# Peptides against a protein of PDB entry 9GMZ, part 99

Target 1, 343 residues: chain A of PDB entry 9GMZ
Amino acid sequence: TGFPLELLTRPATERLAYFENYTVAHPRLKEVYEILMRTIAEPAGASFIFVYGASGVGKTTLRLRVEQKLTELALPKLESDRARVPVVGIEAIAPESRYFNWKEYYTRALITLEEPLIDHKFDYGVRGISRDNFGKINVESKVVAPALRRALENALIHRHPDVFFVDEAQHFGKVASGYKLQDQLDCLKSLANMTGILHCLLGTYELLTFRNLSGQLSRRSVDIHFRRYCADSPEDVQAFKSVLLTFQQHLPLAETPNLVDHWEYFYERTLGCIGTLKDWLKRVLSDALDREATTITLKDLQKRALSVAQCQKMFKEIQEGERQLSETEADVQNLRSALGLGA

## One batch from the design tools (peptide; made by RFdiffusion4, then SolubleMPNN)

Design b2_p14_5_s1 (from b2_p14_5, 7 letters changed)
Fold by OpenDDE base, seed 5:
Structure b2_p14_5_s1 (fold): chain B 343 residues (1-343), chain A 14 residues (1-14)
Amino acid sequence: as target 1 above (343 residues)
Amino acid sequence: SLQPLESSLFTRPS
């Protein structure tokens, strides 16, 4: 089934919005979604879930789909528990300084937890946190990070979400020293322990640094690798081509573009990352709609492709992450063998 | 044969 044909008579903004909101349920996304949903339902004493993978693999799409599903599943319970928020998701901001801004993090988390539509207004006992006339939280500049942390702890306990999502979580690792990174991990661990709320950190392979720094986190964490599609796997190539075919059918254009015939070029410029592919197609669709074009050509694709230099940089970062994971898997096998545990 | 992928996993149940 393709896009609704009535979209061809709609404004360019509606046609673009359709494609933006469209999600392909590709095999790797489905696999990671099922693992993540199961882990959230049955955390088995875990305090953290780490979801790591290449930039543009689709981690934000995964988060948003899980947030939607958890919200749907919670609706019947929200009638009896008006204080409950089923799920909270934030994106970590890249620090302007060499240090992560905890004050900004806590402020954004509080604002997200305290959406104006929540009937149950809670006073967190912190001076300088108020609600405006629209019910939006206002945090005065004088409020210090420790006070915001206490407010967030109280908010998380009171709202009791099934999970707290932090997207782009590699930004916690942007510190000048290993000592400061450990302090940040201990801060996150303390927040999860004090609230009893499961934290899910989504990020690039830089998130692996967090796994390696704390043997205590390893005992209370679940790791989920969101893999890209690899060109050396026939099954992965077939899945990637199926994604191209699906997007081809869901581009709201008068003539269906032939994306599948260009699969090698799409792979070269996305490295098997479906988020990168979707963002590329979105840019090309926007250009086509602005020109009132009937279809997308190879020239239109080339105009909005990532440069070879960008792809080479991204590929080096991916290879380093995949290497670290492969070495870890080999180390586990070697440890099992050395312990006399069969493979 | 190459087959399209369904998004049905993420659509709201009607």
Scores: peptide ipSAE 0.141, ipTM 0.767, DockQ to the pose 0.331
Fold by OpenDDE base, seed 2:
Structure b2_p14_5_s1 (fold): chain B 343 residues (1-343), chain A 14 residues (1-14)
Amino acid sequence: as target 1 above (343 residues)
Amino acid sequence: SLQPLESSLFTRPS
C-alpha cells in the first residue's frame, strides 16, 4: 500500500510532513529494535547498552521508535504513578573545548526529564533550580556541575525511567587525553549505578574507542551493532532494493518514480545507510513539491546527492569501524581458544 | 520477487 491519495490535493507542507514521519521497517532496523527493546525489558544486570553503526544508518530513528513504544507500554502505569517518566532521551553535544561540558549535559538532561506536562512536580533540593509558571525547569547560572548532578540523580530516581538515551554519544570520546576519557566513563558509570537507571549510548563507530577504554563497562554492557546493507551480500542488496520500492510508493507525487531501477546509484551515494537515503529523498521531494512536479527524475536525484568525495570519506570511516569490530570478534575467538573453550 | 516492506513495527494501535 502506498501513501494516502488524498495527500495529492493537500498543501506541499503536509505532503512533505507525511514523508518525514514515514518510517520504513527495514530488516536491520527491525532486528536492532527487537534486540534493544528486549535488552531494556531484561537488562540482566547490565548498566549500559551501546548501539553503534555508520553515520546515517538510522540510530536516531531507532531511538525515537523505542521512546514511542516505551511510552505507549507505560501509559497504564503512568495513570497510577504520575511521577514516573517511561523514557528520557538527550543528544550529546560536541564540546567546543577539549573538555566535555558536564554542567550543560546535566542541565539538558534535567530539562528533558522534567517535561512541563508532568503533573507531579519534584523538588530537587538544590538552590537555583526552579520551575517557571509553565512548569519548565530553569537553572540559574550560579548552579555548579556537582549540584546539577545531585539534582539529576534525585530526578532519575524519582521519575524512574526504563532507560536513559544519549544520542551522538561518540562526542564523550572527543577529549584531549585518555585519563579524561576514563574519568568521563567513570562519571557515567557512577550516574547509572547511583540511580539504578539503564543508560543507552547511541553513536558512530567512534563510540567503540570510548567503550573499549573500560574493561569494567564491557562486563556490564550490552553491545548492539546497527549494520549498514552490504553490496557483497545478495540478501542485503535485496533488502536495500525493497527499501527503495517502499520509499517510491510513499513519495506523495502524482506519478510514482522508479527508484529501484537506479538502486546501484542509490547504493553508491548512501553506502547502504537508510537514514542517508531517507534524508536524500526528503531533499529531492521538497524540491519537486516546490516546482509542483508530478514525479522525481534522475536529474533531480543528482542535484541533491552527496558528492563522490563525501561518500569516499564516509566509506573510509565505515571501513575503519567495521575493521575494528572484526578484530574484536577475532580477539574474542582467540581468547576462547586460549581458554580451551571451543570456537 | 521484490516486495515492499510493511511499516508493521510502528503501527500505532488504533
Scores: peptide ipSAE 0.147, ipTM 0.768, DockQ to the pose 0.333
Fold by OpenDDE base, seed 4:
Structure b2_p14_5_s1 (fold): chain B 343 residues (1-343), chain A 14 residues (1-14)
Amino acid sequence: as target 1 above (343 residues)
Amino acid sequence: SLQPLESSLFTRPS
């Protein structure tokens, strides 16, 4: 089934919004979604979930779909437990400075956790944190990071989400010269331990350097690799072509473009990352709608494609991440052999 | 044969 044909008579804004909100249930997304949902339901004493993969693989889409599903599943219980928030998700910000801004992180987490729709007023026990008449959290500039941390710990305990999501979590790795990445991990570990809340960190392959620093976190963490599609795998190529076929049916244009015939060009400029593909198609669709075009052409695609230089940079970052994971798999085999378990 | 992927897992019922 394609897009609703009635969209062809609707404003460009509605047509674009349809495509923006459309999600292809591609095999890797479905697999990672099922693993993540199962792990959240039965964490088995885990305090952390690490979801890592290439930039533009679709980690934010995964997070948003899990947040939606957890919210839907919690609705019957939220009527009886008005204090509970089923899930909280934030994006870690790239610091303007060389150092991760914990004050900003705690402030954003508090604001997101304390949505205006929550009738149950919470006392944070911290001076300079208040709610306005609309229930919006206000944090005064004088409130220091340790006080914001205590407020967040108390809020997480009181609201008791099934999981706390942090997207772009590789930004925790941005530390001052002379400070250890370990100190950031110990801070997160302490937050998870003090609250009893499962933390899910989503990020690029830079998250692996963060994960590998704590042998104690490794004992209480679940790892999920969100892989891209690889051109050397016939199954992955078939899945990637199926994604293109699905997107071409859901572009709200009068004439269905043939994206599948250009699959190699799409692969070249996305590296098998479906998020990158969707963002590219969104830009091209926006341009087509602005021109009142009936379809999209190869020229329209080329105008909004990532440059070859951008793709080469992204590919080097992917290869380094995939190499580190391959080394980890080899280390497991070496460990098994050294233990006398065989390969 | 190449087939479209079902989106049903992630679409809100309208």
Scores: peptide ipSAE 0.141, ipTM 0.763, DockQ to the pose 0.368
Fold by OpenDDE base, seed 1:
Structure b2_p14_5_s1 (fold): chain B 343 residues (1-343), chain A 14 residues (1-14)
Amino acid sequence: as target 1 above (343 residues)
Amino acid sequence: SLQPLESSLFTRPS
């Protein structure tokens, strides 16, 4: 169990790429993956899935693994239906202005949706959208947001993905007023309704503010909380140590580092977020490979650790998100009790 | 005992 030993004779770039592509199937990732896959397969009239959790918990890894699996499952059908895309995933951009840039969003969505399908031209019915000689979508600057929306609606209907992923979806909520935030929700709801495509929004706990603004979206949405590992849970501590043990076996170094003995330090500087842990280890591995080092030391770890100030800031953001969820759970329990339903 | 986590969810079946 571990990395292929042949990697020790391979270039540093190949050794690093192995670790970058390696995914630990940790308990929380498995749980959320199974829930998400099941919900995509059987949405039960839902138009939205919300996946929220701490920054660096592993939401992007979850998305990419689901995209991979949906693609693999669709391959036999794609041979007969060359117009179909099994899944599409984009990342929402933080607005530079007080307003979310819908024109940019629609453009990126169209480009991403059409990129895998070089051989099958689709007429979007919009002037100023073309394909280059490599099949890439080009959008002229003169094309307005309403026209891009219609093009995206037509493309989504034609390609009929099982799900449309939007990562960093909390950026939809970064608007100057509550009214504008409602308009963003109504816009997304309209896109989902017009296309019949299930939307999955992945984001930080800031996504909760966006989710809670529409009581109508709550009836058509499924929530998935991607939790971090908590140090006050013995089971979570054991899972976190098991992640460290797995990573130490999959670092392509001549001598296996003992990461598990430093689990408290790893926890202190990752807050139980496995994505943060993996990114830290990638930086440290890159440094070790550049030095042709045989192993990783505590000093190497310390050099690439997040600062205490960064961890304190991230922890406050996590605590606020976890508090909001705890209050929501308490409100549900209070409502159930008031209705005479057992807790 | 501490055990490594299997990557089986994400490895192609051989």
Scores: peptide ipSAE 0.140, ipTM 0.765, DockQ to the pose 0.321

Design b2_p14_5_s2 (from b2_p14_5, 6 letters changed)
Fold by OpenDDE base, seed 2:
Structure b2_p14_5_s2 (fold): chain B 343 residues (1-343), chain A 14 residues (1-14)
Amino acid sequence: as target 1 above (343 residues)
Amino acid sequence: SLEPLDSDLFERPK
């Protein structure tokens, strides 16, 4: 089954939107989705979930699909509990300074948590937080970070989401000192503990540095590794080819492009990251639609490919992350050996 | 044979 053939008569914007909204249920995404959904349903005393993997592996797609599913599952309950929000998700922004802007973080979290469609007015107990005529939360510049934290704690308790998502969470780690990083971890830990709300941090392998700083967080956290596809695994190569086959069937073009025959080139320029692949195909599709082209050629692909230098940089970052995980496994074995439990 | 992957997990219920 491919794209709806009726799309071929539709505007380029609608054809592009179809592909943008299309998600391949590839094996790694499905696996991580199932683990994440199960962990959210049954956290078993966990306060944190860490989802880490390469840039462009598909973490944002995972988050959005989980948010959608949690919203769908909550709809019957939301009719009876008008205060409840099923899920809240924000993207962490890299700090412009050596200091993380907690005021901005709390403000964005409050704004995201309080959608205009929620009829139930909540008093945050903080002066300078109001709703506009559209029901959107407005935070006055005079409101200080400790007051915004209390407002967020109260809002999270009142709205009781099943999970609080923070995408690009490696940005919490981008601070000038290890001490400040520990303070940030303690702040997040305190927020999770005070609210009783499960936090899910999604990020690159840089999130491992943040994760490893707190032995106490380790006891109350679930780790989910969102792996890329590896060319040295026949199963991973087969899965990657199946993704290409699926995408070529869902490109709304008059003639189905042959992507599968170029799988090695796609692998070379995506490193097995399906998000990177989708973004590449989106750019190429947009170009093809602008030209009213009937198909996509190898030349069209080459025009929008990441450079070899970009791929080399991304590959180095992946290798460093995969190495850190391997070292952690070795450390566990060394600890077990030192304890006399055997390897 | 290479088979397409199902997207059914993520399709919005119509």
Scores: peptide ipSAE 0.053, ipTM 0.728, DockQ to the pose 0.376
Fold by OpenDDE base, seed 5:
Structure b2_p14_5_s2 (fold): chain B 343 residues (1-343), chain A 14 residues (1-14)
Amino acid sequence: as target 1 above (343 residues)
Amino acid sequence: SLEPLDSDLFERPK
C-alpha cells in the first residue's frame, strides 16, 4: 500500500513530514532491531552494546524505533513508577575543539532525562542545577564537569532507564594530543558501572577502535554490526530494489516515480546505505513540492545526488571498516583452530 | 517478483 492519497491535497510541509516520518522495515534494519531489543531485554551482565556501521546506514532510525518500542512497553509500569524514564537517547556532538566536551555531554544527557513532564522533582544535590517553571533543567555555566557527572549518575539511578543510547558515539574518540582514548572509555565504563544502566553506543566503524582498546570492555560488551547492502550479493541487491520500490509508493506525488529502473545509479550514490538514500529522496521530494511537480525525474535526482568524490571518500571509509571486521572474523577462526576446536 | 517492504514493525498497534 502507498501513501494516503489525501496527502495530495495537503500543504507541502505535511507531505514532506509524512515522508520524513516514514520508515521502511528493510531486512538489515529488522535484523539489527531484533538483536538490539533482545540484548536490551536480556543483557546477561553486559554494560555496553556497540552498534557500528557505515555513515548513513540507518543507525539513528534504529535508535528512534527502539526508543519508541521501549517507551510503549514501559507504559503500564510508568503508572506505578512515576519517577521512571524507560529509555534515554542523546547524540554525541563533534567537538569544535580537539577535545570531547564532557561538560556538554553531561548537560545534554541530564536535560534529556528530565524533559519528560515527570511530576517528581529530583534534587541532584548540585548547586547551579535548577528547574524552570516549565520543569526544564537549567545548568549554570559555573557547574563543573565532575558535578554534572554526579548529577547524571544520580539521575540515571533514580530514573532507571532500560538503556541509555548515545548516537554518533565515535565523537568520544576525538581526544587531544597527550590524552588517551582509554581514559574516555574508562570514564564511560565507570558511568555504566556506577549507575547499573546499560549503555548503547551507536556510531561509525571508528567505534571498532573502542572495541580493540580494552579487553575488559570486550568481556562486558555486545557488538552489533549494522551492515550496508552489497552489490556483489544477489539477495542484498534484491533487498535494495525492494526498498526503492517501497519509497516509490510512499513519495506523496501525483505520479509514482520509477526509482527501481535507476537502482544502479541509486546504489552508486548511496553505497547501499538506506539512510543516505532516504536523505537524498527527501531533498528531491522537497524540490519537487516547491515546484508543485507531479513527479520526480532522473534530472531531479542528479541535482541532489552526492558527488562522485563524496561517494569515493565514503566508500574508502566503509572498505576500511569492513576489512577490520573481516580480519577479526579470520582471527576468531585462527583462534578456534589453535584451540583444537574444529573450523 | 519485486515486492514492497512493510513498516508494520514500527507502527503503533492500533
Scores: peptide ipSAE 0.202, ipTM 0.797, DockQ to the pose 0.364
Fold by OpenDDE base, seed 1:
Order: structure tokens, then C-alpha cells, then sequence
Structure b2_p14_5_s2 (fold): chain B 343 residues (1-343), chain A 14 residues (1-14)
């Protein structure tokens, strides 16, 4: 089924919002979703989940859908346990300096964790953390990072989320020295251990460098590779075309555009990343709605496409990440062979 | 044949 035809009589803002909120359950997203949901339900002593993949593959969409599902599953229990938060998700900020801002991280995590619970005051045991009359957390500038950490630890213990999501987690790795990067990992590990809360770090392939620095984290981590669609795989090409077919049916326009006929151009400018594709189509839809256009043309697509230079840069970053993973997979196979385990 | 993908995985049950 396509978009609700009633949208054609609605304001451009509602039509755009429909498409923004629409998510295609494409095979890779479904696969990673199921793995992630299962891992959260049965972490088997893991303290970390690493979800890595290309920029624009759809990691944020995955996170949001998992957060939604975990919230829905928890609703019956939340009626009896008003202190509980089922899930918390934050985005790590790129540091302005060569140093990760832990104070900001802890503040944002604490704010996000407490936002759903306006009516239940929690004493964080830290002076300078308060709630305003609207239930929003206020953190005074005098509160230092170690105190904010303790407040967050206490809040996580009290709220007992099933998982703590950190999106764009590669930003933890942007520290100039390997020693400082290890300290960041040890800090996160300590937070997970002290709270007993499962942490899920989502990020680009740069997250692999961060993951590989801690041999101790590797033993208590689950890895999930969110792959893009590859043009050298007939199955992936078919899936990508099916995504285009689905999106063309869900663009709230009077005339259904033929996106599938341009699949190679879409692939060229998205590298098989569905998030990049959706963002592109969103920009094009917005332009079409602003013009009160009945459909989307190839010229409209071209106007909002990423440049070839941008795609080439993104592709190099993807190839490097995929290469590193392939080398790791080969090392595993070599280890298995050396142990006398079948391939 | 090319078929549209199901979105039901992420839609709230009606």
C-alpha cells in the first residue's frame, strides 16, 4: 500500500512529515534490528554492543526504532514502576578540542535519562543539580565532571534502562593519543560496570579503532555490522531496487515518480546507504512541495544529489572500513583453521 | 519480480 491519498489535500508540512516519519523495513535494517533486539533481551554477560557501518546507512533510524519498541514492550511494567526508564539514547558530540567533553556528555545523558519522569524527583546526591518548575534538569556550571558522573551512575542504577544508546560513538575515539583513547574506553567500561547497564555504541567504521584498542572490552562486547547494499551482489541490488519502489509509493505526490528506472543513479549517489537515500528524497520532496509539483523529475533529483567528489570521499571511507573488517574476518578464519576448526 | 518492502515491522499496531 502507498501513502494515504488524503495527504494530497493536506498542507505541505504534513505531507513532508509523513515521509520523514516513514521507515522502509529494508532487509539490512530488519536483520540488524532483530540481532540488536535479541542481544538487548539476552546480553549473556556482555556490557557493550558495538553497531558500526557507513555514514548514512541508517544507524540512527535503527536506534530510534529499537527505542520505540523497547518503550512499547515496557509500558505495562512502567505503570507499576514509575521510577523505571526502559531505554535511554544520546548522541555523542564531536569535541571542539582534541579532548572529549565528559562534562557535557554526562550532562546530556542525565538530562535525557530524566526527561520522561517529570513527576518523580530523584536525589542525585550532587549539589548543583536541580529540577526546575517544569521538571527539567538544571546543572549549575560549578558542577565538575566527576560529580556529574556520580549523578549519572546513580540515575542509571535508579532508572534501570535495558540499554543505554550512544550514537555517533566514534567521537570518543577522536583523542590525539592512544593513551587518552584507552582512558576513554576505561571510563565507559567503568560506567557500564558500576551501573550494570548494557551500553550500545553506534558509529561509523572509525568505531572499530576504538573497539580494537581494548582487548578487555572485546571479551564483553557484541559486534553488529550494519552493512550497506553492494552493487556486486544481485540480492543487494534487488533489495535496493525494492527500497526505491517502496519509497516511490510513499512519496505523497499526485503522480508516482519512477525512481526504480534510475536505480543506478541512486546507487551512484548513495553508495547503497538507505539513510543517505531517504535524506536525498526528503530534500527533493520538500522542493517539490514548495513548488506545488505533481511529481519528481530526474532534474529535481540531480539538483539535490551529493556531488561526485562527496561520493568519492564517502566511498573511500567505506572501503577502508570494509577492508579492516575483511582482514579481521580473515584473521578469525585463520585462527579457526589453526585450531583445527572447520572454516 | 520487484516487490515493495513491508513497513509493518516499524508501524504501531493499529
Amino acid sequence: as target 1 above (343 residues)
Amino acid sequence: SLEPLDSDLFERPK
Scores: peptide ipSAE 0.173, ipTM 0.785, DockQ to the pose 0.348
Fold by OpenDDE base, seed 4:
Structure b2_p14_5_s2 (fold): chain B 343 residues (1-343), chain A 14 residues (1-14)
Amino acid sequence: as target 1 above (343 residues)
Amino acid sequence: SLEPLDSDLFERPK
């Protein structure tokens, strides 16, 4: 079934919001979703989950859908345990400086853990952290990063989420001159160990550098590769076309646009990344609604497409990440062979 | 045949 036809009589804002909130359950998203949900339910002593893939593949969509599902599943238990938060999710910010801002990270994590609906005022044990009359956390500028860390540890223990999500986690890799990436990993590992909370780091292929640096993280981590669709795979091309077909049915326009006939152009400008596709279609839909257009044309698509130069840059980054993974798989096979294990 | 993908995994119960 397509979009609700009643949307055609609704304001442009409601029509756009419908499409923004609509998620195509494409094969790779379903696969990664099921793996992630299973891993969260049964972490088997894991302290970390790494979800890596191309920029715009849909990692944020995956996170938000898992957060929603975990919240829904927890509702019956939250009535009895008013202190519990079922899931917490933050996005790591790219530092303006040459180093990751831990103070900002801890502050944002605390703010996210302390939703206003939680009547139980938790004492963070740190001076300069307070709640306002609306339940919003205020962190005074004088509070130092080690104190904020202790506050976050205490909050995570008290709220006991099933998982702590950190999106755009490749930003932890931004270290100041003279600092090691290992120190950032040891900090995260210590936080997970001290709290007993499963951490899920979502990011680009730059997360692979974290995986390779810590043999200790590897023993307590689960890796999930969120793959893009590849044009050299007939199955992936068919899936990508099915995504286009689904989106064209869910664009709240009077005339259904033919996106499928332009699948090669969509692939060229998205590199098989469904998040990039969704964002592109959202921009084009917004423009069409502003003009009160009945449909979307190729010219409308071209106006909001990523440039060829942007796509070439993104493709090089993807190729490097995919190469590193392929080399790792070959190294595993070589190691198994050297150990006398069958391939 | 090209078929639309199911979105059931993410539909909020109405």
Scores: peptide ipSAE 0.183, ipTM 0.792, DockQ to the pose 0.348

